# Designs tried in a protein design run: peptides against a protein of PDB entry 8YR4. Part 74

Target 1, 309 residues: chain A of PDB entry 8YR4
Amino acid sequence: PRGSPALQLVVLICLGLMGLERALNVLVPIFYRNIVNLLTEKAPWNSLAWTVTSYVFLKFLQGGGTGSTGFVSNLRTFLWIRVQQFTSRRVELLIFSHLHELSLRWHLGRRTGEVLRIADRGTSSVTGLLSYLVFNVIPTLADIIIGIIYFSMFFNAWFGLIVFLCMSLYLTLTIVVTEWRTKFRRAMNTQENATRARAVDSLLNFETVKYYNAESYEVERYREAIIKYQGLEWKSSASLVLLNQTQNLVIGLGLLAGSLLCAYFVTEQKLQVGDYVLFGTYIIQLYMPLNWFGTYYRMIQTNFIDMEN

## One batch from the design tools (peptide; made by RFdiffusion4, then SolubleMPNN)

Design b2_p14_8_s1 (from b2_p14_8, 10 letters changed)
Fold by OpenDDE base, seed 1:
Structure b2_p14_8_s1 (fold): chain B 309 residues (1-309), chain A 14 residues (1-14)
Amino acid sequence: as target 1 above (309 residues)
Amino acid sequence: IEKLQEELAKEQAE
């Protein structure tokens, strides 16, 4: 934000809080590991109680595995409201000034209310896109990289390789299946708009339809349009289930391979029982925000298309 | 997940 040093400071604080969330994503599994190891060793109650209290406090700061419900995330969202409002207002004023520079012929062909609705959709789209990119996409990619580095350094190179292959395959399949699915969603939305337009046109011409006793004919045409829409809706919904199931299978295979390898190293006394629990907890924690990645990617594509129009 | 995000995006737009 150019012009307000206070808003620049808030952006720096929000970036610092995002760094703290990344640190918590590593520390929470480590403290949970330490609890399991202390329980296995039958450690004295004072050390166990301190470690459990510290874990619960860190878990309160982190929140749920989505990173959206923790104290640090809520504080970041609260501080970001002013930055979002400044950015939204700046984009809105830029779109409004650009609309005033457009030719009179462009304005005469469109209702003022439709132009304002396009401008509002454009501003919401750009501000939403920027927020999703900064707060969801970039942090999720950072957590994957941090996870690969952590497992490669503190466990074994084989764990880092499993996480790398699993996450790379997951991201690649998510992108490819989401791009394939976007065709079905576009066809569905186009048919929905066409079905709605036919219903509105039939209702606006109600007097003419009644004069010719064509009510049954208009109802049958509307029914055919609904059946065609439902066929496209089913393809869209079925493609979503296929995406979710493919994602679940990739994570399940990664979790299986890594959990078996961890169990083997625990049996050889190279790792502790807590390290097995850490691996499972950390992989599940990485998976929770990745479920939203396909939706973010589609929102990015839709918002780019809406900005080009 | 999409319906939940459309609901969450509506709740954030509200």
Scores: peptide ipSAE 0.016, ipTM 0.543, DockQ to the pose 0.123; fails the geometry check
Fold by OpenDDE base, seed 2:
Structure b2_p14_8_s1 (fold): chain B 309 residues (1-309), chain A 14 residues (1-14)
Amino acid sequence: as target 1 above (309 residues)
Amino acid sequence: IEKLQEELAKEQAE
């Protein structure tokens, strides 16, 4: 943000907090591994208690395990409110200034409520897109890359390959199935709007419907429109279940392959028992943000289409 | 914004 050094400092702090979240995503599984190894070795209570206390503190900073947002994420979100408000206000003022440069004919042909709706949609789409890119998409991709590097360096090239193949297949299938689902969702939304329009037209023409005793006919037409809508809704909902199941199968296969390989290397004394727990914990941590990736991808596509309109 | 510009360009051509 040009013109406010205070907001520039807040952006730098938010970027620093995002870097800290990436470090926590690596450290939390490592500390959990260390607890399991110390328990297996029957280590002294003082060493175990220090490691457990450190793990719980890091887990409080990270969050994610209980579906709760961590302290670092909450602090980032709190600090970002002022930056988002500045960006929103700047976009809104740019749109408003542009609307004042438009012809008098354009303003006479449009209702004031439609002009305000265009301004609000434009501002919401830009600020929403920026938030999803900066706080969800980019960090998730960074965590995947960090995960591949970590497993390739500290375990074996085979673990890095399993994570790479699993995450690449997951992302690819999520995109392909989400694009396929978008067809069913568009058809559902179009039929919902058509069903709503028919209901509104029937209610606005209520006197005419009463005059012709056509109530039973209008009810049957509305029933047919609902059945057609429900057929499209079922396809949309079934396609969502198929997406979630496909995602679950890909992660399940990656977890199975990696867990079997890890168990084998533990039996050969090449890895410790804690390394088995680390792999499972880390894969689950990578999976949690990815569950929302299909939603983020669809929201990004919708916001781009709404910005082009 | 592009549709607004396209609608403006159509109005300037009329």
Scores: peptide ipSAE 0.000, ipTM 0.352, DockQ to the pose 0.022
Fold by OpenDDE base, seed 4:
Structure b2_p14_8_s1 (fold): chain B 309 residues (1-309), chain A 14 residues (1-14)
Amino acid sequence: as target 1 above (309 residues)
Amino acid sequence: IEKLQEELAKEQAE
């Protein structure tokens, strides 16, 4: 944000909080591991109680691993409201000024309300895109990289490789299936708009419809449009289930391979029981935000396309 | 204009 040092400081604080969230995503599994190891070793109550209390406090700061419910994430979201409002207002003013620079012929060819709707969609698209990139996509990619590094350094290169292959396959399939799914979503949205337009045109021509007793005909045409919409909605929803199931399968296979390998290394006394729990906990924590990655990627892609039009 | 206001009002209510 150029021009407000206060907003620049808030952005820096938000970036610092994002860094803290990344640290918490590593520390929470480590502390949970340490609890399991201390329980296994029958450690003294004072050490166990301190580690448990520290874990619960870190877990409160982190939240449920979705990044949406943690104290740090909530504080970041709260501080970001002012930055988002400043960015939104700046984009709105840029769009509005650009609309005033457009030719009179362009304005005469479009309804004023359509122009405003394009401006609002454009503003929402840009601000949404930035928020999803900064707060969801980038942090998730950072957590994956940190995870690969962590497992490669503290476990074995094989664990880092499993996480790398699993996450790379997950991301690739998420992109490919999301792009495929975007076709169904566009078709659905186009049919939704057409169905809505038909309903509104029928209602605006209400007097004419009454004059010709064409109510039954308009209702049947609207019903056909709804059925066509629902057929496209089903394809969109089914494609979402397919995406989620594909994602779940990839993570499940990665979790299986890594958990079996970890169990094997625990049996060979190269790793502790707590390390098995750490691996499972960390992979689940990576999975939670990744489940939404397909939605975020689609929103990014949609918002980018809507900004080009 | 009314049709567009009603469309905008529905998009703000979702």
Scores: peptide ipSAE 0.000, ipTM 0.361, DockQ to the pose 0.061
Fold by OpenDDE base, seed 5:
Structure b2_p14_8_s1 (fold): chain B 309 residues (1-309), chain A 14 residues (1-14)
Amino acid sequence: as target 1 above (309 residues)
Amino acid sequence: IEKLQEELAKEQAE
């Protein structure tokens, strides 16, 4: 943000916290591995207790699941509120200034309420897209790269290749299936708007409908519109299930290949039992944010379309 | 984005 050194410092702190989250994503599985190895070796209680306490502390900082509930993530989100408000206000003022520079002919053709709704959509789309790119897309890609590097350096190069292929296939299929699904969602939204418009028109003309005793006809017409909508909704929902199942299959295949390879190296005494647990935990941890990537790609695509309008 | 993430989390939880 230009003009406020305080907000620039907050942005730098937020970027530092994002870097810390990436470090925690590597450290938490490592400490969990170490606990499993120490338990397997029946290590002294003092060493085990220190490692467990350190793990729990790191896990508190990271959070569970998608990492959204961790202390570091919550602190980042809290600090970012002021930056988002500054950015939103700046975009809103730029759009408002631009609307005042537009020709009288453009304003005469549009209702003021529609113009404001376009401005609000534009502001929300830009701010949403920017924060989404910064806080979800870039970190997820960084975690994948860090994962590939980590497995390539500390495991056999084959593990790095499996992670690379699995993640690349997952991302590609997620994009392709999401683009395909977007067609069904657009058709559903168009039919929803048409169904709502018919309901509003029928209700606005209720006196005429009542005068002609056409209530049964309007109800049947609305029922037909609902059935048509539900047919499109089913296609949208079924396409989502197909996306999720495709993602689950790619995850399952990657986890299977890597887990079998890890188990093989454990049997060959090249890896420890804790390394098997690390691999499974780390892979699952990489996939948790990726489950949202389809929704995220859809948001980006919707926000780009809303910015072009 | 929290509202959009909450709406998206609702859309994925539904």
Scores: peptide ipSAE 0.013, ipTM 0.544, DockQ to the pose 0.433

Design b2_p14_8_s2 (from b2_p14_8, 11 letters changed)
Fold by OpenDDE base, seed 4:
Structure b2_p14_8_s2 (fold): chain B 309 residues (1-309), chain A 14 residues (1-14)
Amino acid sequence: as target 1 above (309 residues)
Amino acid sequence: IEELRKELEREQAE
């Protein structure tokens, strides 16, 4: 944000907090591993109690596996409010300025209330998208890279390969299925707008409809529009379930392959029992932000589609 | 709006 050194400092602090979240995402599984290993070795209570207390503190900072409820994430979100407000206001003013530069013919063809609603939706969409890219997409990609490096260095190259293949396949399928889903969502939104327009036109012309006793005809026409909308809504919702299930299957297969390989290496005494728990915990921890990635990439696409209309 | 968005994304990346 050019022009406010205070907001620039807040952005730098937020970036620092994002770096801390990445460190916590590695440390929390490591400390959990260490607890399992200390329990297995029947270590002295003082060492165990210190490690458990440290784990709980790190877990409080990280939050639940969603990454959205941790103290660090909440502090970042709180600090980002001012940056988001600045960005939103700048986007809104740019859209408003651009609307004033548009020809009178463009304004005469659209109701002022519709233009303002498009501008507001546009501003919210852009600001939401940017916040999502910065706070969810980039961090998740960083966590994946850190995970691949960590597993390749501390386990075996095979674990790094499994994580790489699983996450690459997950991201690729997420993009491809989401692009496929966009078509159904565009069709749904177009039909929703058409159904709403018919309802508004029928209500605005209610005197004419009443004069011709066409109430039953307008109701039937509205029912047909709703049925057509619901058919498109079903396709959109079913495509969403298919996306979520495909994502779940890819991660399930990655978790299965990696867990079996980890169990095998534990049986060969190359890894400890805690390393098995670490792998499972870390993969699930990577999954939770990625599941939100599917949700917010969906919101991004919604907002993009809502801006094209 | 998409062009304005791309321009804003460019101005925020700088």
Scores: peptide ipSAE 0.000, ipTM 0.357, DockQ to the pose 0.039; fails the geometry check
Fold by OpenDDE base, seed 5:
Structure b2_p14_8_s2 (fold): chain B 309 residues (1-309), chain A 14 residues (1-14)
Amino acid sequence: as target 1 above (309 residues)
Amino acid sequence: IEELRKELEREQAE
């Protein structure tokens, strides 16, 4: 943000906090592993108590596996409010300035309320898109890369390969299936708008409908439009379930392959029992933001479509 | 909007 060194410092602090979240995402599973190993070895209470206390403190900083409820994430979100407000105001002023530069002919052809609604949607879409990219997409990709590096260095190259293949397949299928679903969503939205327009037209012509006693006919036409809409809504919803199930299957297969390999190495005394727990915990932790990734990609794509219009 | 995004990305990178 040009012109406010205070806001620039806040952005740098937020980026630093994002880096700390990435470190916590690695440390929390490691400390959990260490607890399991210490319990297995029947270690002295003093060592166990310190490790448990440290784990709970790190878990408080991290929050849940989504990172959204942790102290660090809450602090980042709080500090970012001022940056978001500055960005939103700047985009709004730029759109407003651009609207004043547009030809009188463009303004005469549009209702002022529609122009303002387009401007507000544009502002919210841009600011939302940027926030989703910076706080959800980039951190998730970073966590995947960090995961691949960690498993490749500290476990075996095979674990890094499994995570790489699983996450690459997950991301690819998420994109492909989401692009496929967008057709159903567009069709649903078009039919929703058409159904709403018919309802509004029928209500505006209420006196004419009453005069001709055509109430039953208008209700039946509206019912047919609702049934047609619900058929498209079902396709959209079913395609979402298919996406979620495909994602769950890919993660399940990755978890299965990696867990079996880990269990084998524990049996061969190459890994400890805690390492099995670490792998499972880390994969589940990666899955949590990825489930939201399909939602973020849909929001991004919707915002892009709304910006093209 | 893409120009605005590029300007905003430039201003966030500075």
Scores: peptide ipSAE 0.006, ipTM 0.383, DockQ to the pose 0.035
Fold by OpenDDE base, seed 2:
Structure b2_p14_8_s2 (fold): chain B 309 residues (1-309), chain A 14 residues (1-14)
Amino acid sequence: as target 1 above (309 residues)
Amino acid sequence: IEELRKELEREQAE
């Protein structure tokens, strides 16, 4: 936003809040570990109460685990509304200006409503892509890197390796299976459009269908199109279940390997009971944004295709 | 028919 110093300040505040979210993602598991260790040691109530109160406050700021967005994320989203509106309006005005520079022959060949719809789709695709990249993809990758560094520095190097292998395999399989699934979704969307077009053509030719008493024939053709669509929809939905199950299996194997290794080190008195709880809590916390990664990757890919058209 | 076409165009916009 080069023209408004106020919007530049809001962007800097939003970036600062994103940095605070990353710090909270490390601090919340640490405070939870400390509570478990203090409970195990039968520490004085005053120390325990202070640590619990601090944890609950940090958890309120972070959100995530309660099914609600955290206060920091909500504040960021609220402040970003004006920046998003500025970006959207700028893209819309650029598209509109470009449409006015196009030849009269191009405008005569298209309906004004269709041209406006292309402009709205283009604006939505650009603003959506930017929002998903900045607020979902980049923060998730940052949290993974921070997690690997944290476990490598404060735990044994084997924990950092398990997290690295688990997250790398998860991301790779998510991309590969999502690309494979995109073929089924494209086939489904093509058949949906063909089924819709057939229904429209049948309804537009209603008088002709009535004249020939062809109602039963049109209904049977529509049924065949629906059955063909449902066969493609089933493949799309089954491929989504397979993706989710593959993701769950990878996280489950990473959690199993890391939990067994942590339990072994607790038995060897190298780690405390709280460190076992920390590992489990941190892995589950990393999994939450990753569950949506396949959806974000698909939305990014769709928005890129919509921008190229 | 023109209303049905507009409704179908609206459902394709969502």
Scores: peptide ipSAE 0.000, ipTM 0.335, DockQ to the pose 0.049
Fold by OpenDDE base, seed 3:
Structure b2_p14_8_s2 (fold): chain B 309 residues (1-309), chain A 14 residues (1-14)
Amino acid sequence: as target 1 above (309 residues)
Amino acid sequence: IEELRKELEREQAE
C-alpha cells in the first residue's frame, strides 16, 4: 500500500503483532514449564500464584487452538480489515479497468454476468491467498525456525535436530501427498461440473423431456453421473485421510523420539520435569497450524494455475 | 478456493 502512510503504519503494526505472536508461542510453554517445576518443588504459594497468573494472561493473549481466538490475533485481524479492503478495491479496479480495455469481440462473446463472476472470483482468490500466505504460511515457517533455534540453544543440539528432521519430513511429505491428492480433486471437480451441467440441461429442457416421457432415462443418467462423482469423491476423501494420517505419524514419531530423550535427560538430572512438559506442549502447538499447511499449499498451487490461464 | 476458504474459516471459528 504505497499510497497512504496510515495503511503502511497499520501494516507495520500488524507485522509487530505477528512478531509478538511468535514471542508468545515461545513464552507460553516456558511459563507452563515453570508452573510444573514450582509445583514439583512445592514452592511457596505467592511465587506459584504469580507465575500462574502470568501464564493465564499470556495464554489469553496467545489464544487456543489455531491461535485465531487470541487477543493479539483478534487485534491483528481487526487492524487488517482496512488493509484487506484497500487491497481488494485496488485489485477490483485493476480488473475492471482491464475489462474495459478488452476488445468488443471478447465482451460480445460472454454474458456480462459471467464476466463479473470471473472478476469477483479472481479478486477474492488473489486477496484471500495473499492473506493466507502472510498470516498463516509465513508465521508457521517462522515458528518452526524459532522452535529449532530455541531447542538447540536451551536444551541440546539433539532436540533441535529432532525438530528439524520431523518438520522437514512433515513439510516434504505434505507437499508430495498434496500434489498427488490435487489430481483426484481436479478429477472430482470436473465430474461435479459435468454432473451439474447434466442436471441443468435436463431442467432447461424439461418440456422436451416431458413430451418424450424421458424422465426415467434422465434420472438414470443423473444417477450414473452421481455414482461416478461419488467414486471420485471417495478417492479425494481417502487421499485426505492418508495425508492427515501420514502427518500425524510423522509428528507422533518426532514427539516420541523427543519425549524419550527428554525423559532420559530428566533421569540424568540435566533437565527438570517441566522441560519434559514444555517439549510436548511446544511440539503439539507447532502441529496445530501445520495441519492446515496442506490446504494452504493447495490454495497457492491453484491460484498459480488460475493466474497462468 | 472459496469453498476451501469457507471450510478453513469454519474450522478456524470452531
Scores: peptide ipSAE 0.016, ipTM 0.520, DockQ to the pose 0.199; fails the geometry check

Design b2_p14_8_s3 (from b2_p14_8, 10 letters changed)
Fold by OpenDDE base, seed 2:
Structure b2_p14_8_s3 (fold): chain B 309 residues (1-309), chain A 14 residues (1-14)
Amino acid sequence: as target 1 above (309 residues)
Amino acid sequence: IEELNQKLAEEQAR
């Protein structure tokens, strides 16, 4: 943001907090591993109590495990409100200025309420896209890369390969299945709009329908439109279940392969029991933000298409 | 988009 050094400082603090979240995503599983190892070794209570207290504090900062947002994420979201408001206001003023530069013929052909709705949709779409890119997409990709590097350096190269293949396959299938689903969703939305338009036209012409005693015909026509809509809705919903099941299967196979390999290396005394727990915890932690990735990807695509129109 | 943002906000609030 040019012109406000205070907002520039807030952006830098938010970026610093995002870096801290990435560090917490590595540290929390490490501390959990250490607790499991200390419990296995029957370590002194003082060392165990310190490690548990440190873990709980780090977990409070991170959040995530219980569906609750962590303290660092909440602080980031709170500080970002002013930056979002500044960005939204700037986009809104740019759109408003551009609308005033448009020809009188364009304004006479459009209702003022439609023009304002276009401005609001444009501002919301840009602000939404920016928030999803900065706070969800980029951090998730960073966590995957950090995870691959961590497992490749501190575990055997085979673990890094399993995580890489699992996450790459997950992302690829999520994109491909989401693009395939977009066809069904567009068909559903088109049929919904057509069904609504028919209902509105029938209700606006109710006097004519009454005059011709055509009520039973209009009801049957509406029933046929609903059945056609429900057939498309079923395809959309079934495609969502298929996406979720495909994602679950990919993560399940990655977790199975990695857990079996980890258990084997623990049996050979190359890894500790805590390292088995670390792997499972870290994979589940990577899965949590990825579950939303399909929704974010679709939203990004929709908002880009809506901005081009 | 507002309905999607509301549904996403409601799903994040749960």
Scores: peptide ipSAE 0.013, ipTM 0.500, DockQ to the pose 0.177
Fold by OpenDDE base, seed 1:
Structure b2_p14_8_s3 (fold): chain B 309 residues (1-309), chain A 14 residues (1-14)
Amino acid sequence: as target 1 above (309 residues)
Amino acid sequence: IEELNQKLAEEQAR
């Protein structure tokens, strides 16, 4: 980004964070292997507990496999918001300025009918999306219930309680934070529509703007509208990062408590090394679809509100 | 389903 040394520094930090993510992708499996080896060798509890805690901390930094909501990824995404907004605003202003340089014949020749066809594809996509969301939400809730029952019966009542508390807290916080975020998204969408309407009105009045040489004035008004929109977009995007980080923290605490307890029971010869591997794998498998649950809940809520209007 | 996953991925990337 030319002209902002602060944004150039942010880009360099984001590239450094991408390098750190690659290092974590190698370190996390190594620490996991080391835990399995220490459990097999019946190593002292202090060494085992330190290695498990270090693994969970590294896993918290890395996040889950598909769409990593890890701390490092969230920090990168958060820092990148301002860089993306700067680039988007620059491209939008260049396109808008170029549209004002185009001939009247180009503006008159644009058939509005293609915009209607994009809207109709949008509505058919919403019904398919709702069905897909229901078919993903219901199985995910079923997998959580099955997991609680399985861990309560085959491990110990304490494992079932940890999974129950972790998943209940995760779902509750996901709903509450998603409802809070919906206010920011509505404000953003309203301002986006208002900014788009102003751009369309300016382009429809192209002859009048050209007659008064007011092109620079219309570009400045459009820039102010974009800056106002980007202030709301930043709140929406930052609230998403906060949701993802809160979810990652809750799962990280559940994984820490459960993994330490499992490692302790393996050391006491009440569980096998395979049971530790199973617990960690199963919690990670539950976490992967749950990352989408917040998006699904918001989409269902938005579509319900759009059906009531 | 792939087109839905792609739109969902694009909406999470926005």
Scores: peptide ipSAE 0.015, ipTM 0.525, DockQ to the pose 0.094
Fold by OpenDDE base, seed 5:
Structure b2_p14_8_s3 (fold): chain B 309 residues (1-309), chain A 14 residues (1-14)
Amino acid sequence: as target 1 above (309 residues)
Amino acid sequence: IEELNQKLAEEQAR
């Protein structure tokens, strides 16, 4: 943010905390591996106790993975509140200034309350999109890249390739299925708005409906509109289940391939039992934020559409 | 977005 050195420092601290979260995402599985190996080797209690204590401390800092309420994430969120407020206010003032520069003809054709609602949607969409890109998309992509590098360097090139192929396929299918699902959601939202408009129109004309004893006809018309809406809602919900199941299958196949390969290398004494646990833990940790990626991509698309309108 | 993610997380947890 231009004009406040204090807010610029807060942004730099938040970026530093994001970097720390990425480091924790690698360190936590490593320490968990080390605990499993020390337990397997029946290592002395002092070494085990130190490693367990260090793991629990790192896990407290990280939380339950990306998007969890870990200490570092909570501190970042807390510090970001002021930056978000500054950005929101700046966007709101830019939109408001632009609305005042628009022609009188544009204002005469629109209700002031509708213009304000468009401005509020625009502000929330821009601020939302920026926060989303910075805090969810970029970190998730960074974690994937870090994961590929880590597995390629410390395991075998085959593990890096499996992670790369699995994540690339997951992201591609998530985008494609989410774009397909967006059509059903648009149809559902259009029918919801039409159903609400009919209900409002019927209620505004309540005296006329009552005068003609047309209550049964209006109720039946509303029922038909609800049934049409529910048919579109079912398609939207079913498409979400299909997305989740497709994601689960890609995860399951990637986890199966990598776990079998790990188990094979453990049987050949090239890897330790802890390395098998590390791989499973790290893959599951990479997939936790990716489960939300479809919801996130939908939010990005919705926010872009709401910005173009 | 955190409130929306929280609401979406609450909607997916239901």
Scores: peptide ipSAE 0.015, ipTM 0.555, DockQ to the pose 0.316
Fold by OpenDDE base, seed 4:
Structure b2_p14_8_s3 (fold): chain B 309 residues (1-309), chain A 14 residues (1-14)
Amino acid sequence: as target 1 above (309 residues)
Amino acid sequence: IEELNQKLAEEQAR
C-alpha cells in the first residue's frame, strides 16, 4: 500500500486484529478449561459466573472458531475492504497497462470481450488469493505453531509432538491430494469450455442447422459433450470428497491419539479434566480453518488454472 | 498471462 498512510494504518490495525484473533484462539480454550475445573471443584458461584461471562465475551469476539463469524474477524474484514479495493484497482490498472503493451497481432487474434473477461478473472483471482493467504493460511499456520508451543510447554512434549505430526501430515496430504486433484479440475474446466463453445457455435449457426435439419444431431453432440463433462465433474467432486475424508481421518487420528493420552494423564492425576476438554476444543478450533484451507487452496489452484488458460 | 503473473508476483514482493 505505497502512497496512502491511511491505508498503511488500516493494514497495521488489521494485523493487530489478526494478532488478537491468535490470542483469542488460545484464551477461549483456557477459559473453557477453567470453567470445567471450577465446576469439578464446586467453586463458589461468583467465581464461576465471572469466568463464564468472560468466556462468553471472548467467544463472541472469536466467533465459532471458523475465523469468519467473530466480531474481531468481521471488524478486520470491514476495515480490509478499502485495502482490497486499492489492491484490486492497482492490479486491474497493471493488467490494463500490460494489455496495452501487447502487440497489435495479439489483440487482433483475440476478441476484446474475451481479453476483458480474462483480465477480470485474473484480477479477482489474484485479489482472492492474496486475501486468502493473508487471512486464512498465515493465521492458521500461526495457530498451529502457537498450539505446538502451548501444548509442549503446558502439557507434555508428547502432546506437542502429536499436534506437530498431525498438522504436518494434514498439510502434506492436503498439498499432495490437491495437486493430484488439480489435474481433474483442469480437465473439467477444459471440457466445460469446449461444451460451452459447442453450444455457442450451434446457436450462432442456428440458421444453418435449421436449413440442414441437423437439430437432432447438434443436440446429440451436445449431450455427448455434457456426459463427458459430467464424467470429469464426477472425478473432480469425488477427488474433493477423498481430500475431505483424508483430512478428516488425519484430524480424527490426531484427536484420538491426543485424547487417549490426555485421558491417561488425567487418570494419573498429572492433568485435570479441564485439560482434556481444552485439548479437544483446541484441536477442533485448528481443524475448522484447515477444512477451509482445502477449499481455498482449491480456489487458489482454480484461479491459477484459470490464469494459465 | 505468465508474464502478467510474474509482474504481479514481483509487485506483491514489493
Scores: peptide ipSAE 0.005, ipTM 0.398, DockQ to the pose 0.038

